# Peptides against a protein of PDB entry 6KZJ: the designs that were tried, part 49

Target 1, 71 residues: chain A of PDB entry 6KZJ
Amino acid sequence: SPDLLSEVSEMKQDLIKMTAILTTDVSDKAGSIKVKELVKAAEEEPGEPFEIVERVKEDLEKVNEILRSGT

## One batch from the design tools (peptide; made by RFdiffusion4, then SolubleMPNN)

Design b2_p24_1_s4 (from b2_p24_1, 12 letters changed)
Fold by OpenDDE base, seed 3:
Structure b2_p24_1_s4 (fold): chain B 71 residues (1-71), chain A 24 residues (1-24)
Amino acid sequence: as target 1 above (71 residues)
Amino acid sequence: DKLKEALAEVRYLLDLNIEILRSQ
């Protein structure tokens, strides 16, 4: 469905942002304001990127279960 | 199949980020 595609697209965007956070330091970042805000938030809470990735992992499992079962 | 493609991309990025985290 369009809504499910949108949901998965948001998951993808979250992971793209996490990749940026995990692979660059703030001194080299020239991203959007939103990305900079996420980077600062991650610096303030070192566990945040891990927690976000784990949440996406769980969400993906749920999506797969829905698609497999049809419910 | 845009949905299947998107799911594959998410899985790829997920694995990538997990690998980066494990490397810290």
Scores: peptide ipSAE 0.590, ipTM 0.928, DockQ to the pose 0.168
Fold by OpenDDE base, seed 2:
Structure b2_p24_1_s4 (fold): chain B 71 residues (1-71), chain A 24 residues (1-24)
Amino acid sequence: as target 1 above (71 residues)
Amino acid sequence: DKLKEALAEVRYLLDLNIEILRSQ
């Protein structure tokens, strides 16, 4: 399904962003203002990286159920 | 199959992020 592929692709993008945030040193030594803005933007969302990752996990479980059921 | 590949990538990234979070 192209719609399902699109949804999974969005999940992938979310996780890539989270990986970048989680692996980025946000200490005072971080000189990139864009990186700091990205981190702050993610932290200001309804969910911090943990909550975002958990949401994707739940979404993936739903996708798997759809695929298993054939619906 | 592109969907299968995409799902595998998502699962990998998911596990990776979970591992990073658990390591904090």
Scores: peptide ipSAE 0.595, ipTM 0.930, DockQ to the pose 0.166
Fold by OpenDDE base, seed 5:
Structure b2_p24_1_s4 (fold): chain B 71 residues (1-71), chain A 24 residues (1-24)
Amino acid sequence: as target 1 above (71 residues)
Amino acid sequence: DKLKEALAEVRYLLDLNIEILRSQ
């Protein structure tokens, strides 16, 4: 469904952002303003990158169950 | 199928991020 696709797309985008955060030296002054903003936003998020990734993992499991069961 | 593709990408990125986290 479009809603499920949108949800999965959001999960993808979240993980892309997390990848950028996890592969960036937070103390690297050469980092772009955008990356710094992403890091700051993630740190202010309910949960650090680990917790965010774990939430996506759980969401993916839920999506798989929905697709497998049809419910 | 866009959904299947998106799911595959999510799985890949998820595994990647978990690997990075485990490497810290």
Scores: peptide ipSAE 0.594, ipTM 0.929, DockQ to the pose 0.166
Fold by OpenDDE base, seed 4:
Structure b2_p24_1_s4 (fold): chain B 71 residues (1-71), chain A 24 residues (1-24)
Amino acid sequence: as target 1 above (71 residues)
Amino acid sequence: DKLKEALAEVRYLLDLNIEILRSQ
């Protein structure tokens, strides 16, 4: 469904942000306002990047279950 | 379809991020 596609797209965006955060060292974070903002935003989320990634993992499992069940 | 593609991309990114985290 379009709603499911939108949800998955949001998951994708979350992971893209996490990739940027995880692949940026402290020096780059200090020198890049955009990265600093992403890090700050991620830390304001319920959990660190690890928790966010794990949440997406769980969400993906839920999506797969929905697709398998058709509901 | 678009959903299948999106799911594949999410899975790829997920695995990538997990790998990065495990490498810390």
Scores: peptide ipSAE 0.593, ipTM 0.929, DockQ to the pose 0.166

Design b2_p24_2_s1 (from b2_p24_2, 11 letters changed)
Fold by OpenDDE base, seed 1:
Structure b2_p24_2_s1 (fold): chain B 71 residues (1-71), chain A 24 residues (1-24)
Amino acid sequence: as target 1 above (71 residues)
Amino acid sequence: SLEEALKLVKEILKRLEALEKKLK
């Protein structure tokens, strides 16, 4: 749906900004860090678009916990 | 770690890009 697409687009924009901040904070080489592809990212993720967004939000909470704790 | 957080963010971006293609 258009509303879901808008939400996804905004999430991407926010994550791009987070990437820039985290890259500069970790090291000058952080931008070159190789990311191991996960099954859910390398292959077709199961579920309806709304369900995928909900799982992404759950994974973003993990990111928030790391940034909050510094671990 | 912050490095792990960065990796997670990048992987989530890939998932969202794939989702955008499905929605368009």
Scores: peptide ipSAE 0.567, ipTM 0.914, DockQ to the pose 0.499
Fold by OpenDDE base, seed 4:
Structure b2_p24_2_s1 (fold): chain B 71 residues (1-71), chain A 24 residues (1-24)
Amino acid sequence: as target 1 above (71 residues)
Amino acid sequence: SLEEALKLVKEILKRLEALEKKLK
């Protein structure tokens, strides 16, 4: 789907920007959400592309929770 | 932690890149 591809591309660009921001002051002193739970086999992730996107959005909320809570 | 947030973002990027390849 070209529309889905566009959405994925936009998400990538947004995450690249987030990466740039987060690298400015990274600390490992605060509480943790287990990264290992969200490390997926990228090329083997199950589901249709739309389902994968929805799962990614759910995982991005975990990132947002970390950023909001400061952990 | 912010370190973990960064790790998560990088992993999500990998997933999106893999998905992008699938869509092309």
Scores: peptide ipSAE 0.573, ipTM 0.915, DockQ to the pose 0.415; fails the geometry check
Fold by OpenDDE base, seed 2:
Structure b2_p24_2_s1 (fold): chain B 71 residues (1-71), chain A 24 residues (1-24)
Amino acid sequence: as target 1 above (71 residues)
Amino acid sequence: SLEEALKLVKEILKRLEALEKKLK
C-alpha cells in the first residue's frame, strides 16, 4: 500500500542519517566492520510486507538499546 | 557495542530497500 511504502521510505531515510552519525562517532581505531549476509536475506525475507516492517521495528529496538546503554 | 549497532543499521537498511522494491 502507499501508506506502508511511505513508512518504509521514511525509515530508510532515518537509517541513512543514523549510519552517517554512527560512522562519525565510532573511533578510527575500531576494527573493520564486516556486514555479512544473514539468514534473513533482504531479498528473501519471508512474510507479508507489514510483517517484515514489524520485524524491522523489533530489530531497530536492539539498535536503540545499544545506543542508549553505550554498549 | 557501537560497532554492532552500525552493523545492524546497515543490515536493516538493506531489508528496507528490498521491501521498497516489493511494494512498487
Scores: peptide ipSAE 0.569, ipTM 0.915, DockQ to the pose 0.503; fails the geometry check
Fold by OpenDDE base, seed 5:
Structure b2_p24_2_s1 (fold): chain B 71 residues (1-71), chain A 24 residues (1-24)
Amino acid sequence: as target 1 above (71 residues)
Amino acid sequence: SLEEALKLVKEILKRLEALEKKLK
């Protein structure tokens, strides 16, 4: 789907920008979350593309929670 | 933590890149 591809591309671009910002000033003085629970086998992630996108959005919310709290 | 957030972002990025390949 061209619309889905556009959405994925936009998300990727946003994350690239976020990565650049986060690498400039990282702090690891707070607790961590279970990254292993969110780390997926990228090439073999199960589900249809749109389902994968929805799971990615859920995981991005966890990122947002960390960034909002600063921890 | 911010470092944990960075790890998550990087992993999500890899997932999206894989997805792009599937969609192209």
Scores: peptide ipSAE 0.572, ipTM 0.914, DockQ to the pose 0.447; fails the geometry check

Design b2_p24_3_s2
Fold by OpenDDE base, seed 2:
Structure b2_p24_3_s2 (fold): chain B 71 residues (1-71), chain A 24 residues (1-24)
Amino acid sequence: as target 1 above (71 residues)
Amino acid sequence: SPREEALKLVMDILKRLLALEKKL
């Protein structure tokens, strides 16, 4: 679905931004993301694409809670 | 730290989205 693909692409870009913000590494490679390596390490997740997206959104809420409350 | 835990979660979710794109 093009609509779902667009949503996933937007979420991906937002997460890349979050990674840069959250990274505390001060090395020369600080904030660098090896996308190709991440793809190779990723395993197939069960369920329809829309179900996977909903689970991802639930997990993003956990991230938001940590950042908001510090716990 | 909470910040480090958040970063780990973000990276995990990013991996999942990259894998998902292959299904779309």
Scores: peptide ipSAE 0.662, ipTM 0.931, DockQ to the pose 0.651
Fold by OpenDDE base, seed 4:
Structure b2_p24_3_s2 (fold): chain B 71 residues (1-71), chain A 24 residues (1-24)
Amino acid sequence: as target 1 above (71 residues)
Amino acid sequence: SPREEALKLVMDILKRLLALEKKL
Protein backbone atom coordinates (compact mmCIF):
# COMPACT_ATOMS: atom_id res chain seq x y z
CA SER B 1 0.00 0.00 0.00
CA PRO B 2 1.09 3.58 -0.46
CA ASP B 3 1.03 4.16 3.29
CA LEU B 4 3.28 1.19 3.92
CA LEU B 5 5.53 2.23 1.06
CA SER B 6 5.88 5.66 2.62
CA GLU B 7 6.79 4.12 5.95
CA VAL B 8 9.37 1.87 4.32
CA SER B 9 10.81 4.78 2.39
CA GLU B 10 11.19 6.81 5.55
CA MET B 11 12.84 3.91 7.35
CA LYS B 12 15.19 3.45 4.42
CA GLN B 13 16.19 7.09 4.53
CA ASP B 14 16.81 6.90 8.26
CA LEU B 15 18.99 3.83 7.78
CA ILE B 16 21.01 5.61 5.13
CA LYS B 17 21.62 8.40 7.62
CA MET B 18 22.59 5.86 10.27
CA THR B 19 25.04 4.29 7.84
CA ALA B 20 26.73 7.63 7.32
CA ILE B 21 26.94 8.20 11.06
CA LEU B 22 28.31 4.74 11.80
CA THR B 23 30.89 4.87 9.02
CA THR B 24 34.01 6.62 10.27
CA ASP B 25 36.45 5.58 7.55
CA VAL B 26 36.07 7.78 4.50
CA SER B 27 37.46 4.95 2.41
CA ASP B 28 34.78 2.61 3.71
CA LYS B 29 32.41 1.89 0.87
CA ALA B 30 29.64 1.35 3.39
CA GLY B 31 29.35 5.11 3.56
CA SER B 32 28.78 5.27 -0.16
CA ILE B 33 25.72 3.12 -0.56
CA LYS B 34 25.30 1.56 -3.96
CA VAL B 35 21.55 1.08 -3.99
CA LYS B 36 21.67 -0.84 -7.24
CA GLU B 37 24.06 -3.35 -5.78
CA LEU B 38 22.03 -3.69 -2.61
CA VAL B 39 18.87 -4.31 -4.58
CA LYS B 40 20.61 -6.92 -6.66
CA ALA B 41 22.04 -8.67 -3.63
CA ALA B 42 18.90 -8.41 -1.53
CA GLU B 43 17.02 -11.62 -0.91
CA GLU B 44 13.29 -11.80 -0.66
CA GLU B 45 11.90 -12.26 2.81
CA PRO B 46 8.87 -14.48 3.35
CA GLY B 47 5.64 -13.09 4.69
CA GLU B 48 3.26 -10.27 4.09
CA PRO B 49 4.79 -6.81 3.76
CA PHE B 50 3.27 -5.72 7.06
CA GLU B 51 4.84 -8.70 8.81
CA ILE B 52 8.21 -7.97 7.26
CA VAL B 53 8.03 -4.37 8.44
CA GLU B 54 7.26 -5.51 11.96
CA ARG B 55 10.28 -7.82 11.93
CA VAL B 56 12.43 -5.01 10.60
CA LYS B 57 11.26 -2.78 13.42
CA GLU B 58 12.21 -5.46 15.91
CA ASP B 59 15.66 -5.73 14.37
CA LEU B 60 16.04 -1.97 14.38
CA GLU B 61 15.46 -2.06 18.10
CA LYS B 62 18.43 -4.40 18.34
CA VAL B 63 20.51 -1.84 16.49
CA ASN B 64 19.33 0.88 18.82
CA GLU B 65 20.14 -1.26 21.83
CA ILE B 66 23.69 -1.78 20.58
CA LEU B 67 24.12 1.93 19.98
CA ARG B 68 22.78 2.81 23.42
CA SER B 69 24.51 0.14 25.47
CA GLY B 70 27.47 -0.84 23.36
CA THR B 71 26.38 -4.44 23.61
CA SER A 1 33.17 -3.76 17.59
CA PRO A 2 29.63 -2.96 18.63
CA ARG A 3 29.62 -0.07 16.20
CA GLU A 4 30.72 -2.32 13.37
CA GLU A 5 28.05 -4.82 14.30
CA ALA A 6 25.44 -2.10 14.36
CA LEU A 7 26.57 -0.95 10.93
CA LYS A 8 26.36 -4.49 9.61
CA LEU A 9 22.85 -4.86 10.97
CA VAL A 10 21.81 -1.53 9.50
CA MET A 11 23.08 -2.54 6.09
CA ASP A 12 21.29 -5.87 6.30
CA ILE A 13 18.04 -4.19 7.27
CA LEU A 14 18.46 -1.69 4.47
CA LYS A 15 18.84 -4.53 1.99
CA ARG A 16 15.69 -6.11 3.36
CA LEU A 17 13.77 -2.88 2.96
CA LEU A 18 14.98 -2.52 -0.60
CA ALA A 19 13.79 -6.03 -1.32
CA LEU A 20 10.49 -5.29 0.39
CA GLU A 21 9.89 -2.27 -1.82
CA LYS A 22 9.65 -4.66 -4.76
CA LYS A 23 6.58 -6.15 -3.10
CA LEU A 24 4.85 -2.82 -2.56
Scores: peptide ipSAE 0.663, ipTM 0.931, DockQ to the pose 0.626
Fold by OpenDDE base, seed 1:
Structure b2_p24_3_s2 (fold): chain B 71 residues (1-71), chain A 24 residues (1-24)
Amino acid sequence: as target 1 above (71 residues)
Amino acid sequence: SPREEALKLVMDILKRLLALEKKL
């Protein structure tokens, strides 16, 4: 749906920004995002798109917890 | 390190979102 696509696009943009922030070494290639490589490397996740988004949000909370608590 | 773990998770989630966009 267009609403879900918009939400995914927003999350994607936020994650790109986070990648830039978390990558501190200029020689670190982790900050260099190659879309085609990432898409090909990603396995197809089962479930309806809205279910996948909910699981992604849960995993994003894990990221936030690590950044906040260091664990 | 926590930063490295966070970065790894971010990249994994980003990959999943890019794959998901193909379904939308």
Scores: peptide ipSAE 0.663, ipTM 0.931, DockQ to the pose 0.629
Fold by OpenDDE base, seed 3:
Structure b2_p24_3_s2 (fold): chain B 71 residues (1-71), chain A 24 residues (1-24)
Amino acid sequence: as target 1 above (71 residues)
Amino acid sequence: SPREEALKLVMDILKRLLALEKKL
């Protein structure tokens, strides 16, 4: 679905930005995300695409709670 | 730390989204 693809693409971009903010790399050079490696390592997730997106949103809320509360 | 836990979750979610794109 083009609409779902657009939504997933936007979420992906936001998460990349979050990664840059949250990185704990103390080296002079900022950490790099190896996208190709992430794609290869990703496991097959069961369910229809919209169901997967809903589960992702639930897990993203957990991230937001940690960042907001510090716990 | 909470920040490191959040980072791990973000990376996991990113992996899942990258995999999902292949289904769309």
Scores: peptide ipSAE 0.662, ipTM 0.931, DockQ to the pose 0.663

Design b2_p24_3_s3
Fold by OpenDDE base, seed 5:
Structure b2_p24_3_s3 (fold): chain B 71 residues (1-71), chain A 24 residues (1-24)
Amino acid sequence: as target 1 above (71 residues)
Amino acid sequence: SPREEALKLVMEILKRLLALEKKL
């Protein structure tokens, strides 16, 4: 689905930006994203694509809650 | 820290999205 792919691509880009923002220590290797390596390491995500996206949105809300509330 | 936890979650979600893209 082109619309779903577009949505996923947008979320991916946003997450890359978030990673850069959240990485404040030069020694924080987690913040040094090597997208190519992540792609290679990424195993198949179980479930139908649309449902996976919905679950991702729920998890993003958890991220937002942590950043908003500090907990 | 909350920032560290958020970062871990973000990285995990990103990895999942990269996996998902392989299906699209």
Scores: peptide ipSAE 0.645, ipTM 0.918, DockQ to the pose 0.633
Fold by OpenDDE base, seed 2:
Structure b2_p24_3_s3 (fold): chain B 71 residues (1-71), chain A 24 residues (1-24)
Amino acid sequence: as target 1 above (71 residues)
Amino acid sequence: SPREEALKLVMEILKRLLALEKKL
């Protein structure tokens, strides 16, 4: 649906920004290169779209916890 | 490091979203 597509698009863009912030490579281009590879490697994600998004949100909380607590 | 682990997770989640986007 358009609503779900918009949400996924926004999450994707936020993650790209996070990638740029978190990358420690001496070249700022390293993150961009890896993203391009992900696009090519992205296969099919199993499950219903809404369920996949909910799982992604749960996994994002793991990222937030690491960045907040350092563990 | 925690930062490196966070980056790895972010990349994996991004890959999943890219795969999902192809279904929409």
Scores: peptide ipSAE 0.645, ipTM 0.918, DockQ to the pose 0.662
Fold by OpenDDE base, seed 4:
Structure b2_p24_3_s3 (fold): chain B 71 residues (1-71), chain A 24 residues (1-24)
Amino acid sequence: as target 1 above (71 residues)
Amino acid sequence: SPREEALKLVMEILKRLLALEKKL
């Protein structure tokens, strides 16, 4: 749906920004190169889109926890 | 490192979102 697509697009954009922040090799644009690879390698994500998004949000919270606590 | 692990997770989530995007 367009609403879910919009939400996914926003999340994707935020993750790309996070990639740029977290990558330590900015000289060769390693993060950008890896993102380009992901676009080509992205296959199928099983499950209903809404359910997938909810799981992604849960996993993002794990990322945030690591960044906040270092664990 | 935690930062490296966070980056790996971010990349994996991004890949999943890219795959999901192809379904939408």
Scores: peptide ipSAE 0.643, ipTM 0.918, DockQ to the pose 0.645
Fold by OpenDDE base, seed 1:
Structure b2_p24_3_s3 (fold): chain B 71 residues (1-71), chain A 24 residues (1-24)
Amino acid sequence: as target 1 above (71 residues)
Amino acid sequence: SPREEALKLVMEILKRLLALEKKL
C-alpha cells in the first residue's frame, strides 16, 4: 500500500530524528552505529502491515509517556 | 535512565518499521 508506505517512511524519519536528539553526547556514536545494525537486523515482522503500524503507534505512546513523565 | 529507556524503545520500533517496509 503506497499510503501505508508513506506513513511508515514518515514515522521512520521521525524516529531517526528522535534517535539523534536522545543521543546527546557528541562523542557517543552508539545511536548511529545501532541504526546501521538495525537495517541489517530488520528481517521479519509478523502480522498484517496495518496491524503492525497500529501496534507501533501504541508503542510510540509509551515513548511519549516516558519523555513526558520520566517513567 | 528514562532517556536511555526511551532510546531503546525508539530503536526497537525503528527496527520493526524497517522490517515492515520489506513487506510493502
Scores: peptide ipSAE 0.644, ipTM 0.918, DockQ to the pose 0.655

Design b2_p24_4_s1
Fold by OpenDDE base, seed 3:
Structure b2_p24_4_s1 (fold): chain B 71 residues (1-71), chain A 24 residues (1-24)
Amino acid sequence: as target 1 above (71 residues)
Amino acid sequence: DEALKLTMEILKRVEALKKKLEEL
C-alpha cells in the first residue's frame, strides 16, 4: 500500500542520515553509499517482508548498544 | 566503525524490504 511504501521510504532516509553522521571521512570513499549495491541487496535478501523487519530490528539494537557504550 | 557497517547493512535490507512490498 502507499502508506507502507511511504513508511519504508522514511526509514531509508533516516538511515542515510545516520551513515552521514557515523562516517569518519578517513578516505575519499568513507561513508559512500553505492546505489548499485542497494539494488543488488534487494534482489538477494531472503525472506518475506516481516522476516526482513525482524533482522533490521536486531541489528538496530546492536547499533544502539555500540553507540550507548562508546565502544 | 562497527556501528557504521551495521547501519549500512540495515540500509541495504530496508531497500530490499521496499522492493518486496512493491511486488505484493
Scores: peptide ipSAE 0.509, ipTM 0.902, DockQ to the pose 0.889
Fold by OpenDDE base, seed 5:
Structure b2_p24_4_s1 (fold): chain B 71 residues (1-71), chain A 24 residues (1-24)
Amino acid sequence: as target 1 above (71 residues)
Amino acid sequence: DEALKLTMEILKRVEALKKKLEEL
């Protein structure tokens, strides 16, 4: 659906911005986004959309906890 | 570093999600 695709595209953009914020001088390589790696992930990620969303939600909470606690 | 790693992983999953939604 166009609305869902737009929402997911915005999520992607926000995550790219977060990647830029979190990238440090020691993590320059990790901060580089490779198109072929994203394509590979799209092909290999298992599960239906709702299952992927649940994993995304869990890991977003992990990121939030790391940033909030510093650990 | 861990937060960045997780964020990159989430980005990959979002790309996968996008593709799967396009296939519905």
Scores: peptide ipSAE 0.504, ipTM 0.899, DockQ to the pose 0.905
Fold by OpenDDE base, seed 4:
Structure b2_p24_4_s1 (fold): chain B 71 residues (1-71), chain A 24 residues (1-24)
Amino acid sequence: as target 1 above (71 residues)
Amino acid sequence: DEALKLTMEILKRVEALKKKLEEL
């Protein structure tokens, strides 16, 4: 579905922006996106799209909690 | 650091999600 693909692509772009925001000077290399790693993850991530979305939602909430609490 | 690590993991999963959607 083009609409779903566009939505996921926008989410990807937002997450890339988040990595840039969260990257510190000491973590400059960590903030660099490794294309090969993304490709590998695409091949290895188990489950149907809905299941992956649920995991993404859970971990986004974890990120939110970390950012809100500072821990 | 932990938030960055987790965000990068989410990014990986989103790439996987995109790939799976492209296969539908």
Scores: peptide ipSAE 0.498, ipTM 0.898, DockQ to the pose 0.894
Fold by OpenDDE base, seed 1:
Structure b2_p24_4_s1 (fold): chain B 71 residues (1-71), chain A 24 residues (1-24)
Amino acid sequence: as target 1 above (71 residues)
Amino acid sequence: DEALKLTMEILKRVEALKKKLEEL
């Protein structure tokens, strides 16, 4: 669905911005987005779209907890 | 570092989600 694709596209853009914010001068290479890895992940990620969404939500909560607590 | 690692992992899954939705 085009509306759902638009939402996922916005999520991708927001995550790219977060990657830039979290990247430090000592970890420039770690913060670099590799297209090859994204393609590989698309091919290997198991489950239906709903299941992937649930994993995304769970890991976003983990990121929030780390940023809030500092650890 | 952990937050960055998780963010990158989420980004990969979002790309996977995008591809799967485009194929439906």
Scores: peptide ipSAE 0.502, ipTM 0.900, DockQ to the pose 0.915

Design b2_p24_4_s4
Fold by OpenDDE base, seed 5:
Structure b2_p24_4_s4 (fold): chain B 71 residues (1-71), chain A 24 residues (1-24)
Amino acid sequence: as target 1 above (71 residues)
Amino acid sequence: SEALELTLKILKQVLALEKKLKEL
């Protein structure tokens, strides 16, 4: 639905911003985010939308724990 | 960092989700 798609689009933009914040020039993952390449890689992401949502929630919990604890 | 790696993973998942929603 349009409302759900809009919500997902907002999440995408927030994650791009967070990636920029967390990226450092000295890390192996440093540099500009290549969204086009990520989009291409995302085509291989398995599962129905509801299954992907569950994985997103799981990984968000992990990243939240790291950011909160500093580890 | 692990936080960066996870954030990128989530971003890929969200991009996949967005594409699948648009194609339904």
Scores: peptide ipSAE 0.678, ipTM 0.933, DockQ to the pose 0.818
Fold by OpenDDE base, seed 3:
Formats: structure tokens, sequence, C-alpha cells
Structure b2_p24_4_s4 (fold): chain B 71 residues (1-71), chain A 24 residues (1-24)
């Protein structure tokens, strides 16, 4: 679906921006990010789209808790 | 930080999702 694809593309861009915000040192993992390499690594992500969405939701909740608590 | 590591993990998941949607 082109509508779903557009939504996912927007989310991707937002996550890239978040990595920049969360970077505190040039030696952090974000400093070595290569999107092209991540795309290649994503080939190994298992499951159907709906299963990946569930994992994304779970990890987003974890990130939210960390950012809210400050730890 | 854990938040950064998780964000990168989610980014990888979303990249995988994008590719799978294009394949459908």
Amino acid sequence: as target 1 above (71 residues)
Amino acid sequence: SEALELTLKILKQVLALEKKLKEL
C-alpha cells in the first residue's frame, strides 16, 4: 500500500532525527551510523510486517520510559 | 545510552518493514 509505505517512510526519517538528538559524543554509535549498512542488515529482520510493527511498538515504549525517567 | 541503542534498533526494524512493504 502506497499510503502505508509513505507512513513508514516518515517514521524512518523521524528516527534518524532522534538518533542525532540522542547523540552526546562523536564516539557514540550514532556517530558511526551508516544508513546503507543498516538497510543491508535489515534483510535479516524476521517476520511479517505486522510482527515487525509489534516489536517496534514494544521498543518505542521502552525508549519512552527511559526518556521520561531521565535514566 | 540505552535510549540511543534502542532507537537504532527501531530504525533497523523500520527499514526492514519498509523493504517488506515494497516487496508486497
Scores: peptide ipSAE 0.677, ipTM 0.933, DockQ to the pose 0.833
Fold by OpenDDE base, seed 2:
Structure b2_p24_4_s4 (fold): chain B 71 residues (1-71), chain A 24 residues (1-24)
Amino acid sequence: as target 1 above (71 residues)
Amino acid sequence: SEALELTLKILKQVLALEKKLKEL
């Protein structure tokens, strides 16, 4: 579905932006993120699309909790 | 930070999702 692909592509771009925001120190992976390498690594991600979506939701919840609590 | 590590993990998951959707 082109609509789903567009939505996922937008999410991808947003995550790249968030990564830049969260990177505040050179020792904290600043300037070392290589998207092309992540693309290759992503080929090893197991599961059907619906399973990956559930993992994404779970991890997003964790990120939100960390950012909200400050810990 | 843990938030950064998780964000990178999610990014990898989303990249995988995108590829799998394109292959359907």
Scores: peptide ipSAE 0.676, ipTM 0.933, DockQ to the pose 0.845
Fold by OpenDDE base, seed 4:
Structure b2_p24_4_s4 (fold): chain B 71 residues (1-71), chain A 24 residues (1-24)
Amino acid sequence: as target 1 above (71 residues)
Amino acid sequence: SEALELTLKILKQVLALEKKLKEL
């Protein structure tokens, strides 16, 4: 679905922006994220789209807790 | 940071999701 692809693409861009915000120095992941390398690594991600969505939701909750609590 | 690593993990997952959706 083009609508789903658009939504996923929006999330992708938001996450790229978040990584830039969370990067504190050059030792984290350098100033810029090598998205092309992540794209290649993403080919190894197992599961159907719905399963990946569930993992994304779980990890987003973890990130939310870390950012909210500072731990 | 752990938050950064998790965010990168999620980004990887989302990139995988995008690719899988395109291949459906």
Scores: peptide ipSAE 0.676, ipTM 0.933, DockQ to the pose 0.827

Design b2_p24_5_s2
Fold by OpenDDE base, seed 2:
Structure b2_p24_5_s2 (fold): chain B 71 residues (1-71), chain A 24 residues (1-24)
Amino acid sequence: as target 1 above (71 residues)
Amino acid sequence: SPREEALELVMKILKRLEALKKKL
């Protein structure tokens, strides 16, 4: 649905900002994201939409834990 | 490092979001 697509797009934008913050690369390409490679790799992601959402939630929780605790 | 691990997870999530978009 358009609402779900919009929400996914917003989350994607926020996560791109996070990559820029988290990157330790000091090169001119620091924080660069290869969108084409992400799209190609996504073709191999298994599972129905609900299963993908659950995996996203799991990894988001891991990110939150690392950033608040340092471990 | 924890920071590097967090970055890897974020990249993984971005990949999955693209997969999700294709299936919606």
Scores: peptide ipSAE 0.647, ipTM 0.934, DockQ to the pose 0.805
Fold by OpenDDE base, seed 4:
Structure b2_p24_5_s2 (fold): chain B 71 residues (1-71), chain A 24 residues (1-24)
Amino acid sequence: as target 1 above (71 residues)
Amino acid sequence: SPREEALELVMKILKRLEALKKKL
């Protein structure tokens, strides 16, 4: 779905910005995300789209909790 | 550290979003 793809793309862009914020070392490779590496790693992610979305939601909640509480 | 954990989770999410993109 084009709408879902656009939503995913926007989320990716926001999360890439977050990586830049969360990195402390400017030389950290996490700040300069290798898209090709993510693409290769993505081939190993199992499950249907709905299942992947649920995992994304779970991890987003964890990120939010960490950034909010520091734990 | 919490910050490092958050970063790791963000990277994990990015990986999953790439996987999701391939399946959409």
Scores: peptide ipSAE 0.651, ipTM 0.935, DockQ to the pose 0.819
Fold by OpenDDE base, seed 3:
Structure b2_p24_5_s2 (fold): chain B 71 residues (1-71), chain A 24 residues (1-24)
Amino acid sequence: as target 1 above (71 residues)
Amino acid sequence: SPREEALELVMKILKRLEALKKKL
């Protein structure tokens, strides 16, 4: 639905900002996100939308843990 | 390092969000 697409787009924008904050080397390609490559690579991601969301939540929890504790 | 691990996870999440978009 349009509402779900909007929510995903908003989350994507916030995470792009996080990559800029987390990169420490200007020569590191991680700071220069190629959306086209992400879209193409995503075609191989298996599972229904609900299953993908669960994987996203799992990795977000780990990101939060690292940024909160430094470990 | 922990910071690099966090960055890798964020990149993985971005990939999955694009996959999710295609399936909605």
Scores: peptide ipSAE 0.651, ipTM 0.935, DockQ to the pose 0.811
Fold by OpenDDE base, seed 1:
Order: sequence, then structure tokens, then C-alpha cells
Structure b2_p24_5_s2 (fold): chain B 71 residues (1-71), chain A 24 residues (1-24)
Amino acid sequence: as target 1 above (71 residues)
Amino acid sequence: SPREEALELVMKILKRLEALKKKL
């Protein structure tokens, strides 16, 4: 849906900013996001949209926990 | 490290968001 697509786009922008913050070395591959690699990986991601959303939520919660507690 | 783990998770999320986009 267009509303969810817009939300996903905004989330991507925020997460790209986070990768820049979390990257410690300019030589790190993570410091230079390659969209083609993400697209390739996306073709291998199984599940319906709602299942993917649940996995995203789980990983976001873990990111929050790590950044808050350091573990 | 926790920082590296967080970065890896963020990259994983970005991958899944691309997958989600393809399925919307």
C-alpha cells in the first residue's frame, strides 16, 4: 500500500543515517551501502509482508536494547 | 562487539525493508 510504502521509505532513510553513525571506519563495507546488494538479498527474503514486518520489529527491538544497555 | 551487532542488525533490517517494498 502507498501509506506503508511511504513509512518504509522513511524508515530506510533513518536506518541509513544510523549506519553512518555506527560505522567506525570509512573502509568498512557497511559504511558504503550498496543498493544492488540489498536488492539481491531482498529477492531471497521469504514470507508475506506481515511476516517481514514482524521480523523487522523484532530486530528493531534488539537494536534498541543493544544501544540502550550495551548488550 | 555490541556496536558491530547493532550495525549488522540495521543492515539486516534494510535488506528486509527492500524485500517488503518488492512485495507491496
Scores: peptide ipSAE 0.649, ipTM 0.935, DockQ to the pose 0.825

